Peptides against a protein of PDB entry 5GWM. Designs and how they scored, part 3

Target 1, 52 residues: chain A of PDB entry 5GWM
Amino acid sequence: DSAISKEDEERYQKLVTENEQLQRLITQKEEKIRVLRQRLVERGDAKGTELN

## One batch from the design tools (peptide; made by RFdiffusion4, then SolubleMPNN)

Design b2_p25_5_s2
Fold by OpenDDE base, seed 5:
Structure b2_p25_5_s2 (fold): chain B 52 residues (1-52), chain A 25 residues (1-25)
Amino acid sequence: as target 1 above (52 residues)
Amino acid sequence: SEDQKELELYKQLVEEIRKLREKLK
């Protein structure tokens, strides 16, 4: 039966690796967003919803 | 202000995530 070429496998692995790297970066930034959002809420409450 | 700086950083991170997602599709 037909088999995937070496070139196709290499392309696939490259895409998988890139996807994983990008997903990790997204996760890291989303965590930072969560922290910053919470700090803004807490400061807003402390300052009567005023941005300082 | 510190709040404004953190809000700006928040907006920057959101935009960066958008760009990363655009690379994934």
Scores: peptide ipSAE 0.179, ipTM 0.757, DockQ to the pose 0.510; fails the geometry check
Fold by OpenDDE base, seed 1:
Structure b2_p25_5_s2 (fold): chain B 52 residues (1-52), chain A 25 residues (1-25)
Amino acid sequence: as target 1 above (52 residues)
Amino acid sequence: SEDQKELELYKQLVEEIRKLREKLK
């Protein structure tokens, strides 16, 4: 049976870990975006989309 | 204005997410 080399497996696991780290960063930034977007919407509702 | 500052921060975060997603390709 064909098997993946240890070197290839280690390289793959590094990429998986990096992917998970990037996903966490995306989630953190998306949460900040959610809060900022909501604040902008609330201000827009109050001021008729005027930026001040 | 404070609204302009928050809008600029919003745009920066969106661009940063775009760059992160490009790394995931």
Scores: peptide ipSAE 0.172, ipTM 0.750, DockQ to the pose 0.537
Fold by OpenDDE base, seed 2:
Structure b2_p25_5_s2 (fold): chain B 52 residues (1-52), chain A 25 residues (1-25)
Amino acid sequence: as target 1 above (52 residues)
Amino acid sequence: SEDQKELELYKQLVEEIRKLREKLK
């Protein structure tokens, strides 16, 4: 088996960090959607909210 | 949408990580 280069390991670590960042952003946006939907339900508003 | 783009980027990173992990074997 060929050993992975240090460069590949650094790339791996970078991707892990970026993945975690994106995961957090997605979670935050999903929570925002939940809150917005809940507010619409509470108001009885059938109008949709435009989401990013 | 922005959310869709972020999700796609997330999926791409997951796949790249997977590929790198396979290279570590």
Scores: peptide ipSAE 0.118, ipTM 0.699, DockQ to the pose 0.041
Fold by OpenDDE base, seed 4:
Structure b2_p25_5_s2 (fold): chain B 52 residues (1-52), chain A 25 residues (1-25)
Amino acid sequence: as target 1 above (52 residues)
Amino acid sequence: SEDQKELELYKQLVEEIRKLREKLK
């Protein structure tokens, strides 16, 4: 049967944690972009006009 | 612009997560 070393398990856990952290950051950025896009759609403005 | 910079960082994070997911599978 296959076995995983403690070191490999620790590496895996680090990747999982980092992935979750990055996903949270992405979600935060996506929300900001979503809000910008929503405002632009609602106002009928060009996509680039609200970028600062 | 600040929003353009944030968008660029977002794209970078997406790519980083993609790479991590490839390592996790």
Scores: peptide ipSAE 0.169, ipTM 0.767, DockQ to the pose 0.100

